Peptides against a protein of PDB entry 6NYY. Designs and how they scored, part 203

Target 1, 212 residues: chain A of PDB entry 6NYY
Amino acid sequence: KHFEQAIERVIGGLEKKTQVLQPEEKKTVAYHEAGHAVAGWYLEHADPLLKVSIIPRGKGLGYAQYLPKEQYLYTKEQLLDRMCMTLGGRVSEEIFFGRITTGAQDDLRKVTQSAYAQIVQFGMNEKVGQISFDLPRQGDMVLEKPYSEATARLIDDEVRILINDAYKRTVALLTEKKADVEKVALLLLEKEVLDKNDMVELLGPRPFAEKS
Target 2, 212 residues: chain A of PDB entry 6NYY as posed
Amino acid sequence: KHFEQAIERVIGGLEKKTQVLQPEEKKTVAYHQAGHAVAGWYLEHADPLLKVSIIPRGKGLGYAQYLPKEQYLYTKEQLLDRMCMTLGGRVSEEIFFGRITTGAQDDLRKVTQSAYAQIVQFGMNEKVGQISFDLPRQGDMVLEKPYSEATARLIDDEVRILINDAYKRTVALLTEKKADVEKVALLLLEKEVLDKNDMVELLGPRPFAEKS

## One batch from the design tools (peptide; made by RFdiffusion4, then SolubleMPNN)

Design b2_p30_4_s1 (from b2_p30_4, 15 letters changed)
Fold by OpenDDE base, seed 1:
Structure b2_p30_4_s1 (fold): chain B 212 residues (1-212), chain A 30 residues (1-30)
Amino acid sequence: as target 1 above (212 residues)
Amino acid sequence: MSHSIATTLEEREELLKKIKETEEKYLKEL
């Protein structure tokens, strides 16, 4: 208990009990977090869900906490599943509400960063080729891009393709699992916090063996 | 929304470092 709270504080920040979400905002957050949770549940290479919460923490209105695997090497397939899980909140909002909220801004930023890293750091794109460049860190002097403007345009195009492919994959998954997303969202609205056991009771055991 | 999802290797390394630091702190407080 105390250890979990300490990790939650490090990851999510302090609980802001003073931020009362409006009922409609709380509903949006519940479906957003349910989208992450369900995507992570049914994607093999997603990290195991530990907790999902619609209690505001730090700057977030909700969060999903996952146990990171002790893994330093990722395949393209693994990174794709992680991108899909990250898009799960935004996709859930699209499926259930048909609207875009600002709640997914951080998720979109993370997905964008991952896509660029795959293409320009990890050499995972066939069109761009086996290149590895350091991405300019936010705040570093814009070092001259070590590649031509034509290559920059190609990178940007391939990043968009990769993100769109991940988005489409997530839409397909959460559309198939729409009833599960709704079940999780409704239970979140009731309990505000779900753990792995709540998810097992609701969805059944995760279809992937946890590598102990 | 803050999600503890590391989408890059660097983010993962930073997350694992923060977890480890938290664990070490917790063990010292016990």
Scores: peptide ipSAE 0.025, ipTM 0.480, DockQ to the pose 0.769; fails the geometry check
Fold by OpenDDE base, seed 4:
Structure b2_p30_4_s1 (fold): chain B 212 residues (1-212), chain A 30 residues (1-30)
Amino acid sequence: as target 1 above (212 residues)
Amino acid sequence: MSHSIATTLEEREELLKKIKETEEKYLKEL
């Protein structure tokens, strides 16, 4: 309990008990977080869900907490499933509300960063080739790109393809699991916080064996 | 929304570092 709360503070920031979400905002957050939770549940290489909350913390209106696997090497398939899980909130909002909110901005940033890292740091794209360049950090002077403008355009195109593929995969998954997303969202609106046991009760056991 | 999802190796390393620092702090407070 105390340890979990400490981790939650590190990840989500301090709980803002005084921030009352409007009912429509709370509904949007619930379906957004349900999208993440359900995507993570049905994606083999997603990290196991520990907790999902629609209680505002720090800068977030809601959060999902996952147990990171003890893994230092990632496959392309693992990174794709993580991208899909990260897109789960945005895709849920689209499926249920047909609208885009600002709530997905951080998720889109993470997906974009992952896609660029796969292509330009890990060499995971055959068309771009086996390249590895450090991505400029925010605030670093964009030193001369170690590759041509033509290569830069190719990278940008392949990043878009990868993100779009992850997006389509997530749309397909959450459309198939639409009823499960709704169950999770409705229970979130009631309880505000769900754990792994709540998810097992709603969805059944996760279809992938937890590597002990 | 803040999600504890590491999509890059760097994000994972940072997350693991934060977890470890939190664990060490918790163990010192016991």
Scores: peptide ipSAE 0.021, ipTM 0.442, DockQ to the pose 0.787; fails the geometry check
Fold by OpenDDE base, seed 5:
Structure b2_p30_4_s1 (fold): chain B 212 residues (1-212), chain A 30 residues (1-30)
Amino acid sequence: as target 1 above (212 residues)
Amino acid sequence: MSHSIATTLEEREELLKKIKETEEKYLKEL
């Protein structure tokens, strides 16, 4: 309990007991977090879910916690599943509400960063080729691009393709699992916090062996 | 929303570092 609360404070920040979410906003957060949770549950290379919460903490209105795997090497397939899990919140909002909110801004930023890293850092795109460039850090003046404007356009196009493919895969998954997303969202609205055991009770055991 | 989803190696390393620091602090306070 105390250790879990300490990790929760590090990852999520302090509980803002003073932030009362409006019922409609709380519903949006519940379906958003349920989208992440269900996508992560049914994606082989996603990190295992530890906790999902719709209690506002720090800067977030809700959060999902995952146990990071002890691996330093990622395949293209593993990175794709992580992108799909990250898109799960936005996709859930689209499926259930037919609208998008600003709540997915950080998720879209992370997906965009991952897509660029795959293409220009890890050489994982056949059209761009076996290239590796340092991505500009936040605040670094990109003085000179080590590639042509034609290559820059190709990179931008291939990033969009990769993100769109991940998005379509996530839409297909969460559409198939729509009833499971709704079960998780409704239980979140009741309990405000779910753990791995709550997810097992709702969805059954995760279909992938937990790599210890 | 603060998701503990590391999408980059750097974000993962930072997250693992924060977890380790929290564990070490907790073990010292016990």
Scores: peptide ipSAE 0.019, ipTM 0.444, DockQ to the pose 0.767; fails the geometry check
Fold by OpenDDE base, seed 2:
Structure b2_p30_4_s1 (fold): chain B 212 residues (1-212), chain A 30 residues (1-30)
Amino acid sequence: as target 1 above (212 residues)
Amino acid sequence: MSHSIATTLEEREELLKKIKETEEKYLKEL
């Protein structure tokens, strides 16, 4: 209990007891978080879900916690599944509501950062080639890019392609699993917090062995 | 000519906007 609360504070921030979500907002958050949870459940290389919550914390309206793998090296396939999991909230909102909310802004930022890192740091794109350069950190001087404007455009295009591919993959997955997303969302609306055991009871065992 | 890949917050916001527009287009085609 105390340890879990400490982790929740670190990840989500302080619980906003005073922030009562409107029923429609709470519904949106539930389906958003259900999208993340279900995408993570059915993607082999996604991190296993530990907890999902629709209780507002800090700046977030909901959150999902995952068990990070003790992994230092990631494949392109692993990074793609992580991108898909990160898109799961946005895709769920689209499938169920046909609308885009601001709730996915941080997810889109993370996906964008991952896509750029894959292409320009990890050399994982065949068209761009095996290049690696440091992405400017927030507050770093915009160093002159070690590549031409044409290469910059190519990178931007390939980033969009990669994100769109991840989005399409996530749409396909969550459309197939639409009933599972709805089950998770409805249970979230009831319990406000789900753990791994709740997910196993609802969806069955995760189809991928947890790599110990 | 700023050879910037979303190096600024503004460029990131523009990129996110383009992603959003692409998503909206894709969803209209669904």
Scores: peptide ipSAE 0.008, ipTM 0.324, DockQ to the pose 0.020; fails the geometry check

Design b2_p30_4_s2 (from b2_p30_4, 14 letters changed)
Fold by OpenDDE base, seed 4:
Structure b2_p30_4_s2 (fold): chain B 212 residues (1-212), chain A 30 residues (1-30)
Amino acid sequence: as target 1 above (212 residues)
Amino acid sequence: MSHSLATTLEEQKEILEKIKKTKEELEKLE
């Protein structure tokens, strides 16, 4: 209880500023969070879902909490699945509403940061090569990039390719699992909060063995 | 990892436009 509340406080901020969502906004959030939840459920290297909520907390309209795997090394495949899970909310909104909301900004930022990190920090792109540069922190004067403008353009192009691949993968997955996304979204609208057990009841056991 | 839906509309629009442009460019390369 206290630890969950502490995590919820860190993730969501103080409960007391409950923004009253309009019914349509609440529906959008439910399908957004359902997209994350279902993507995370069916992606092998996604973190296991602990909790998903459409109760607005702090600056968040909804949240999904995952149990991070304690690992220090990530493969390209693992990072891709994490990107797909992060895109799940946006993709769900596109599939169900044919519209894009602002709710996915932080997700898109995270995906973009991950893509740049893979290419520029981890050397995971064959075209760019095995380079490792520190990404400028927010507010750091972009000092002279240690690479040419041609390399910068190549990086940008390869980042775009990687994000698009993750997006297409997520679209394919959530289109296949569209009925599951809807089930989760509808139950979220009813219960406002779901846990792992609710997901098992709706979708069956997660198809990937929990690496204990 | 925790996911939160963040509120800032303008930054979201810029990121979305960049992603849209990226998609369009990628679709042209396919």
Scores: peptide ipSAE 0.033, ipTM 0.482, DockQ to the pose 0.066; fails the geometry check
Fold by OpenDDE base, seed 5:
Structure b2_p30_4_s2 (fold): chain B 212 residues (1-212), chain A 30 residues (1-30)
Amino acid sequence: as target 1 above (212 residues)
Amino acid sequence: MSHSLATTLEEQKEILEKIKKTKEELEKLE
């Protein structure tokens, strides 16, 4: 109990009792977080959900806590499932509200970074080939790209393809599981915080064995 | 204030690593 609260405080920040979300904003956050939670539930290589909350903490309007795997090596398939889980919030908003909010900006940034890393750092794209380049960190002078302009265009195109494929996969998944997303969102609006047991009660046991 | 699952995951990993390290340090002092 105290340890979980400490982790929540460190991950989420202090509950700002002062940020009363408007009911419509709270609804948007609930469906956004439900999208992440449900995507993570039904994706084999997603990290197991521990907790999901729509209580504003620090810099977030909501959060989902996952049990990170102590894994150093990721397959392309594992990275794709992680991208899909990360897109789950945005996709849920699109499915339920038909509009896009700024709430997914950080998710999109992470997906973009993952896609670039797969293509230009890990050599996971057949068209670009077995290349590995250091991505300039934010604030590093754009050092001379070690590749041609044609290669740069190819990279940008393949990144877009990869992100779009992950997006489409997430849309297909959350459309199939639309009723589950709604159940989770509605329960979030009621309880504000859900744990793994709440998810099991709503959705049934996660279809993938928890890799210990 | 956007919840980023990936930042949350990285932040969670960093936090867990810090917790693990702190626990190991405390166990060595005991």
Scores: peptide ipSAE 0.023, ipTM 0.422, DockQ to the pose 0.328; fails the geometry check
Fold by OpenDDE base, seed 3:
Structure b2_p30_4_s2 (fold): chain B 212 residues (1-212), chain A 30 residues (1-30)
Amino acid sequence: as target 1 above (212 residues)
Amino acid sequence: MSHSLATTLEEQKEILEKIKKTKEELEKLE
């Protein structure tokens, strides 16, 4: 208990007990976080869920904590599952509410950055080919791109395709697991915080062996 | 929403280091 709280403070920041979410907002956050949690539960290469909370922290309305694996090399499949988990909140909102909120902006940014990195830094796209260049940092004058405008358009198109593929995969998964997302969301609304044990009790053991 | 999901190697390393440090601090208190 004390260990988990200390980690949460270090990683997630201090709980802002002063931000009271409206009941409808709290419901939206619960289903959003449940989407992340369930996606992470059923994706092999997703980081294991440690804790999920609908208590506002820092700038966030909710929080999910994952234990990252000590890994230095990532496969395309691993990066895809991470993208899907990151999209889980947005997809859950779409499935349950038929609407999208601004709450997924940071998730979409992360997914976009990952997609660009896969294509332009890691050479993971066959159409673009084995290219590697540094993504311009925010605020760096975009010096002349080392590639043509045609290549730039191709990159943008392939990024969009990759994100859409991840989105579709996440929709398929969370649609199949819709009842599990609802169970997690409802329990979040009751308890506000769930741990790995709550998830095991609710969903059963994670289908993937924890690599120690 | 804030998620402790490291999308980069650097972010993962930072998170792991924070976890390790926190664990060590707690073990000293126990």
Scores: peptide ipSAE 0.017, ipTM 0.390, DockQ to the pose 0.668; fails the geometry check
Fold by OpenDDE base, seed 2:
Structure b2_p30_4_s2 (fold): chain B 212 residues (1-212), chain A 30 residues (1-30)
Amino acid sequence: as target 1 above (212 residues)
Amino acid sequence: MSHSLATTLEEQKEILEKIKKTKEELEKLE
């Protein structure tokens, strides 16, 4: 109990019990977080879900917590599934509400950063090739890009392709699992916090072995 | 747009009813 609360405080910040979400906002958050949770549940290379919450913490309105794998090396497939999981909230909002909210801003940023890293740092794109460039840090004046403007355009195009592929994959998955997303969202609206056991009770065991 | 208190209560009621219905459906599948 105390250790879990400490981890929650470190990851999510202090519970802002004072921020009462409006019912529609709470509903949006529930479906958003359910999208993350369900995507992570049914993606082989996603990190195992530990907890999902719609209780506002710090700057977030909700969160999903996953057990990070103690790995330093990631495959392209692993990074793709991680991107899909990260897109799960946005895709859920689209499927259920037909609208886009600002709630996915941080997720989109993470996905964008991952896509650029795959193409520019990890050499995972065939068109761009086996190149590795340092991505400019936020706020650094990128004085000299180590590549031409034509290469920059190619990188931007391939980043969009990669993100769109991840998005389409996530749409397909969460459309197939739409009923499961609904179940999770409704249970979140009731309990506000779900753990792995709640997910197992609701959806059955995760179909992938947790690689420890 | 600040939802009126009435709209907020109605929305809450609808959500609760939906949760209740979903629970009943899940219990029937067990």
Scores: peptide ipSAE 0.014, ipTM 0.321, DockQ to the pose 0.017

Design b2_p30_4_s3 (from b2_p30_4, 15 letters changed)
Fold by OpenDDE base, seed 5:
Structure b2_p30_4_s3 (fold): chain B 212 residues (1-212), chain A 30 residues (1-30)
Amino acid sequence: as target 1 above (212 residues)
Amino acid sequence: MSHSIATTLEEQQELLELRKKTAEEYEKLL
């Protein structure tokens, strides 16, 4: 109990009991978080879901908690599945509501950062090549880029391609699993918090062996 | 040709704003 609350505070922040979501906002959050949860459930290289919540906390209106793998090396496939899981909330909102909300801003930022890192830090793009450049951190002086303007344009194009591919993959997955997303969202609206056991009851066992 | 180092604080700020706008546009496309 205390350990779980401590983890929840680190991930989500303090519960904002004073923040009463409107019913429509709560519904949006439920489907958003259900999208993350279901995407993570059916993506092999996604981290195992521990908890999903629509209780507003300091950092957001909802969250999904995953068991991080102690992994230092990631494959391109693993990074793609992580991108898809991160897009799951936004994609769920699109599938169910046909509109974009501001709730996915942080997810989009994370996906964008991951895509840039794959291309310019990890050398994972064949068109750009085996390059590794330090991306200036937010607020760092724009140092001279060690590559041409043509390379910069190529990087931007390949980042868009990678993100779009991840998005399309997520749309395909959550469209196939649309009924599962709805089940999770509806149960979230009822219970506000779901654990792994709730997910197993709704969706069946996760189709991937839990890598210990 | 390496991207010219924005030599002025103003040019750096414009480039940062452009990057923010580009990121925001990416957020809209996504």
Scores: peptide ipSAE 0.013, ipTM 0.369, DockQ to the pose 0.020
Fold by OpenDDE base, seed 4:
Order: structure tokens, then sequence, then C-alpha cells
Structure b2_p30_4_s3 (fold): chain B 212 residues (1-212), chain A 30 residues (1-30)
């Protein structure tokens, strides 16, 4: 209990019990969080869902808590699934409402960050090549890029391609699982908080063996 | 997100900062 609250505080910030969402906002948050939850459920390399909540905390209107795998080395496929899970909220909003909200801004930032890291730090892009550039430290006026402007343009293009591929993958997944997203969203609107057991009751057991 | 080609020094710095923040947050996720 105290440990969970501490983790929730670190991830979500302070619970804003006084923040009353409008019914339409609450619905948007429920479908957003359901998108994350369902994407994480059906992506092999996504972290296991522990909790999903539409109770506002800190700056967030909702959150999904996952059990991170103790893993130091990530494959390109693992990073792609994590990107897709992170896009799940935005994609859910698009599928169900045909609109995008500001709620996904932080998710888009995280996805963008992951994509750049894959290309410029981990050398995971064939076109850019096996490069690893140390990104300048905060406050260092990096006057000189360690790579040419042509390389910078190539990086930007390949980042967009990677994000778009992750987005399309997420759209395909959540479109296939649209009924599951709706079930989770509706139950979130009722209970406000779901755990792994609620997800198992709704969706069945997660199709991936928990690697112990 | 289509980042405009950073043609100015400021745009280049913003792109570098974005790339940096990207890497730092990724390292925090790792």
Amino acid sequence: as target 1 above (212 residues)
Amino acid sequence: MSHSIATTLEEQQELLELRKKTAEEYEKLL
C-alpha cells in the first residue's frame, strides 16, 4: 500500500481528488487509458499492466502503471512495441472520437524521444547507419553537430518513418481490438481504477507468457 | 511530427536540444 502510493506519486504525481472532470472529458480519458491498456495487453514486448486509472493525478488526467521488466538490453522490436503502447491512447481517441486531444502530447514526446534515441544513439536504422552520437549535455552550446546537415535531415526523415510505422501498427492493433478497448473504457468509467485482474476478466489472460 | 529542417542556428540548437531531451528521457526509461 505505501509502496504503491509512492510509485503512483512518482509516476502520476499527487492525486487531485478535487479535480472534477466533465463527463465528456472523463469519457475521453477513459478511452485514452483503455487504448494504452489494450495496446500493452496485446503487444508481446510491452510491460505488463498493473493498474489503469482515470483519477486525475498531478498534471495527468489518467495513467496506466506497468511493471517494468528488469532489462538492460532492448531490441528494436521491443522498442517498437513500447512505442505502440505509448501511442495507444492517441490512437484510441482517433478511432472512437475522430479527434485528437492535448492529452497525448507527453506520449508523442516520449515516442519522438525513443525514435531519435534508436536512430542516433543505438544505430538501429540501416539508412543512417550504425552511428552513436552523444547528445549534448543540458546547457552546452553545441555549436558543432557531430554530423552533417544532410545526416541531420536523414535522421529527421527516418524518425518520422519510424513513428509513422509505430502509429500504423497501433491503429491496426486497436482497430482489430476495438471491442476490447470499448469494454475497458466502459469499465473504467464505472470503476475509475482497474487492475490486472479486471483486465483478465474482460479480455482473458494476456496472450504472452509472463517471462519470470 | 515533421520537424522543419533546422536552417538557422537557433533551429539547429532547438533540434539538438530536442534530440538531447529525447536521449535523456530514453536513458531514464532504460
Scores: peptide ipSAE 0.020, ipTM 0.420, DockQ to the pose 0.037; fails the geometry check
Fold by OpenDDE base, seed 1:
Structure b2_p30_4_s3 (fold): chain B 212 residues (1-212), chain A 30 residues (1-30)
Amino acid sequence: as target 1 above (212 residues)
Amino acid sequence: MSHSIATTLEEQQELLELRKKTAEEYEKLL
């Protein structure tokens, strides 16, 4: 209990009981978080879901908490599934509401950062090649780019391709699982917080063996 | 070919604007 609350506080911030979401906003958040939860459930290399909540915390209107794998090395496939899970909220909003909200801004930033890291730091793109450059941090004096402007454009293009591929994969998955996303969203609107057991009851056991 | 360090404030600002535009384009694609 106390330890879980401490982790939740670090990840989501303090519960802001003072932010009363309008019913329509609460609905949007429920479907957003359901998108993350369902994507994570059906993607093999996604982290196991621990908790999903539509209770506003910190700057977020909802959150999904996952058990991080104690893994230091990731494959391209693993990173793709993580990108898809991160896009799950935005894709759910598109499928159910046909609109873009600002709620996905942090998710888009994370996906963009992951895509650049794969291409520029991890050498995971065949067109760009086996390169590893330090991504300039915000505020670092942009030292000489170790690559040409042509390479910079190629990197940007390949980042877009990778994000679009992850997006399309997520759209396909959540379209197939649309009924499951709706079930999770509706249950979130009722309970505000779901755990792994709620997800098992609703969706059945996760199709991937939990690595003990 | 190592591209020259953006030594001028203007070159740094252009690079920041380019990064911002690129990020905005990704937000539109998603």
Scores: peptide ipSAE 0.014, ipTM 0.375, DockQ to the pose 0.019
Fold by OpenDDE base, seed 3:
Structure b2_p30_4_s3 (fold): chain B 212 residues (1-212), chain A 30 residues (1-30)
Amino acid sequence: as target 1 above (212 residues)
Amino acid sequence: MSHSIATTLEEQQELLELRKKTAEEYEKLL
């Protein structure tokens, strides 16, 4: 208990007990976090869920804790599933409320950064080609872009395509699992915090072998 | 022809603009 709380403080920040969410905001957060949790549950290459909470911590209104895999190399498929998991909150809000909230801004930023890195740094896009451009570090004078304006436009288009593909995949998944998202959201509203065991009880065992 | 990026700051701004445009287009698809 004390050790877990210490880890939670380090990872999630201090509980802001002073931030009382309005009931409607709390509902939105519950469905948002349920979207992340369910997406992560049913995506093979997503990190295993450890804990999900709708208790405000630090700057976040909710929090999901995952056990990251200690790996240094990622496949395109792994990165896609991570993108889908990151979009899970936004997609859940869309499915259940038909509206966009500012809560997904950080998720969209992360997804965009991942998509850009896949195309520009990792060479994972066939149209752009096997290119790897180092983004200049803050303070490095970059005299010239290593690619043309036409290539820059192509990169922009392919980033959008990749994000849209991840979004569509997430919509398909969470639409199929809509009842599971609702179950998780409702239980979050009741308990405020769920762990892996709560998820197993609610959804059954995760359909992927836990790589230890 | 590669276009000169005069500064690291300019490239960061372009990246931020790219991210913004991507987010805006994403919102339109919803």
Scores: peptide ipSAE 0.025, ipTM 0.444, DockQ to the pose 0.020; fails the geometry check

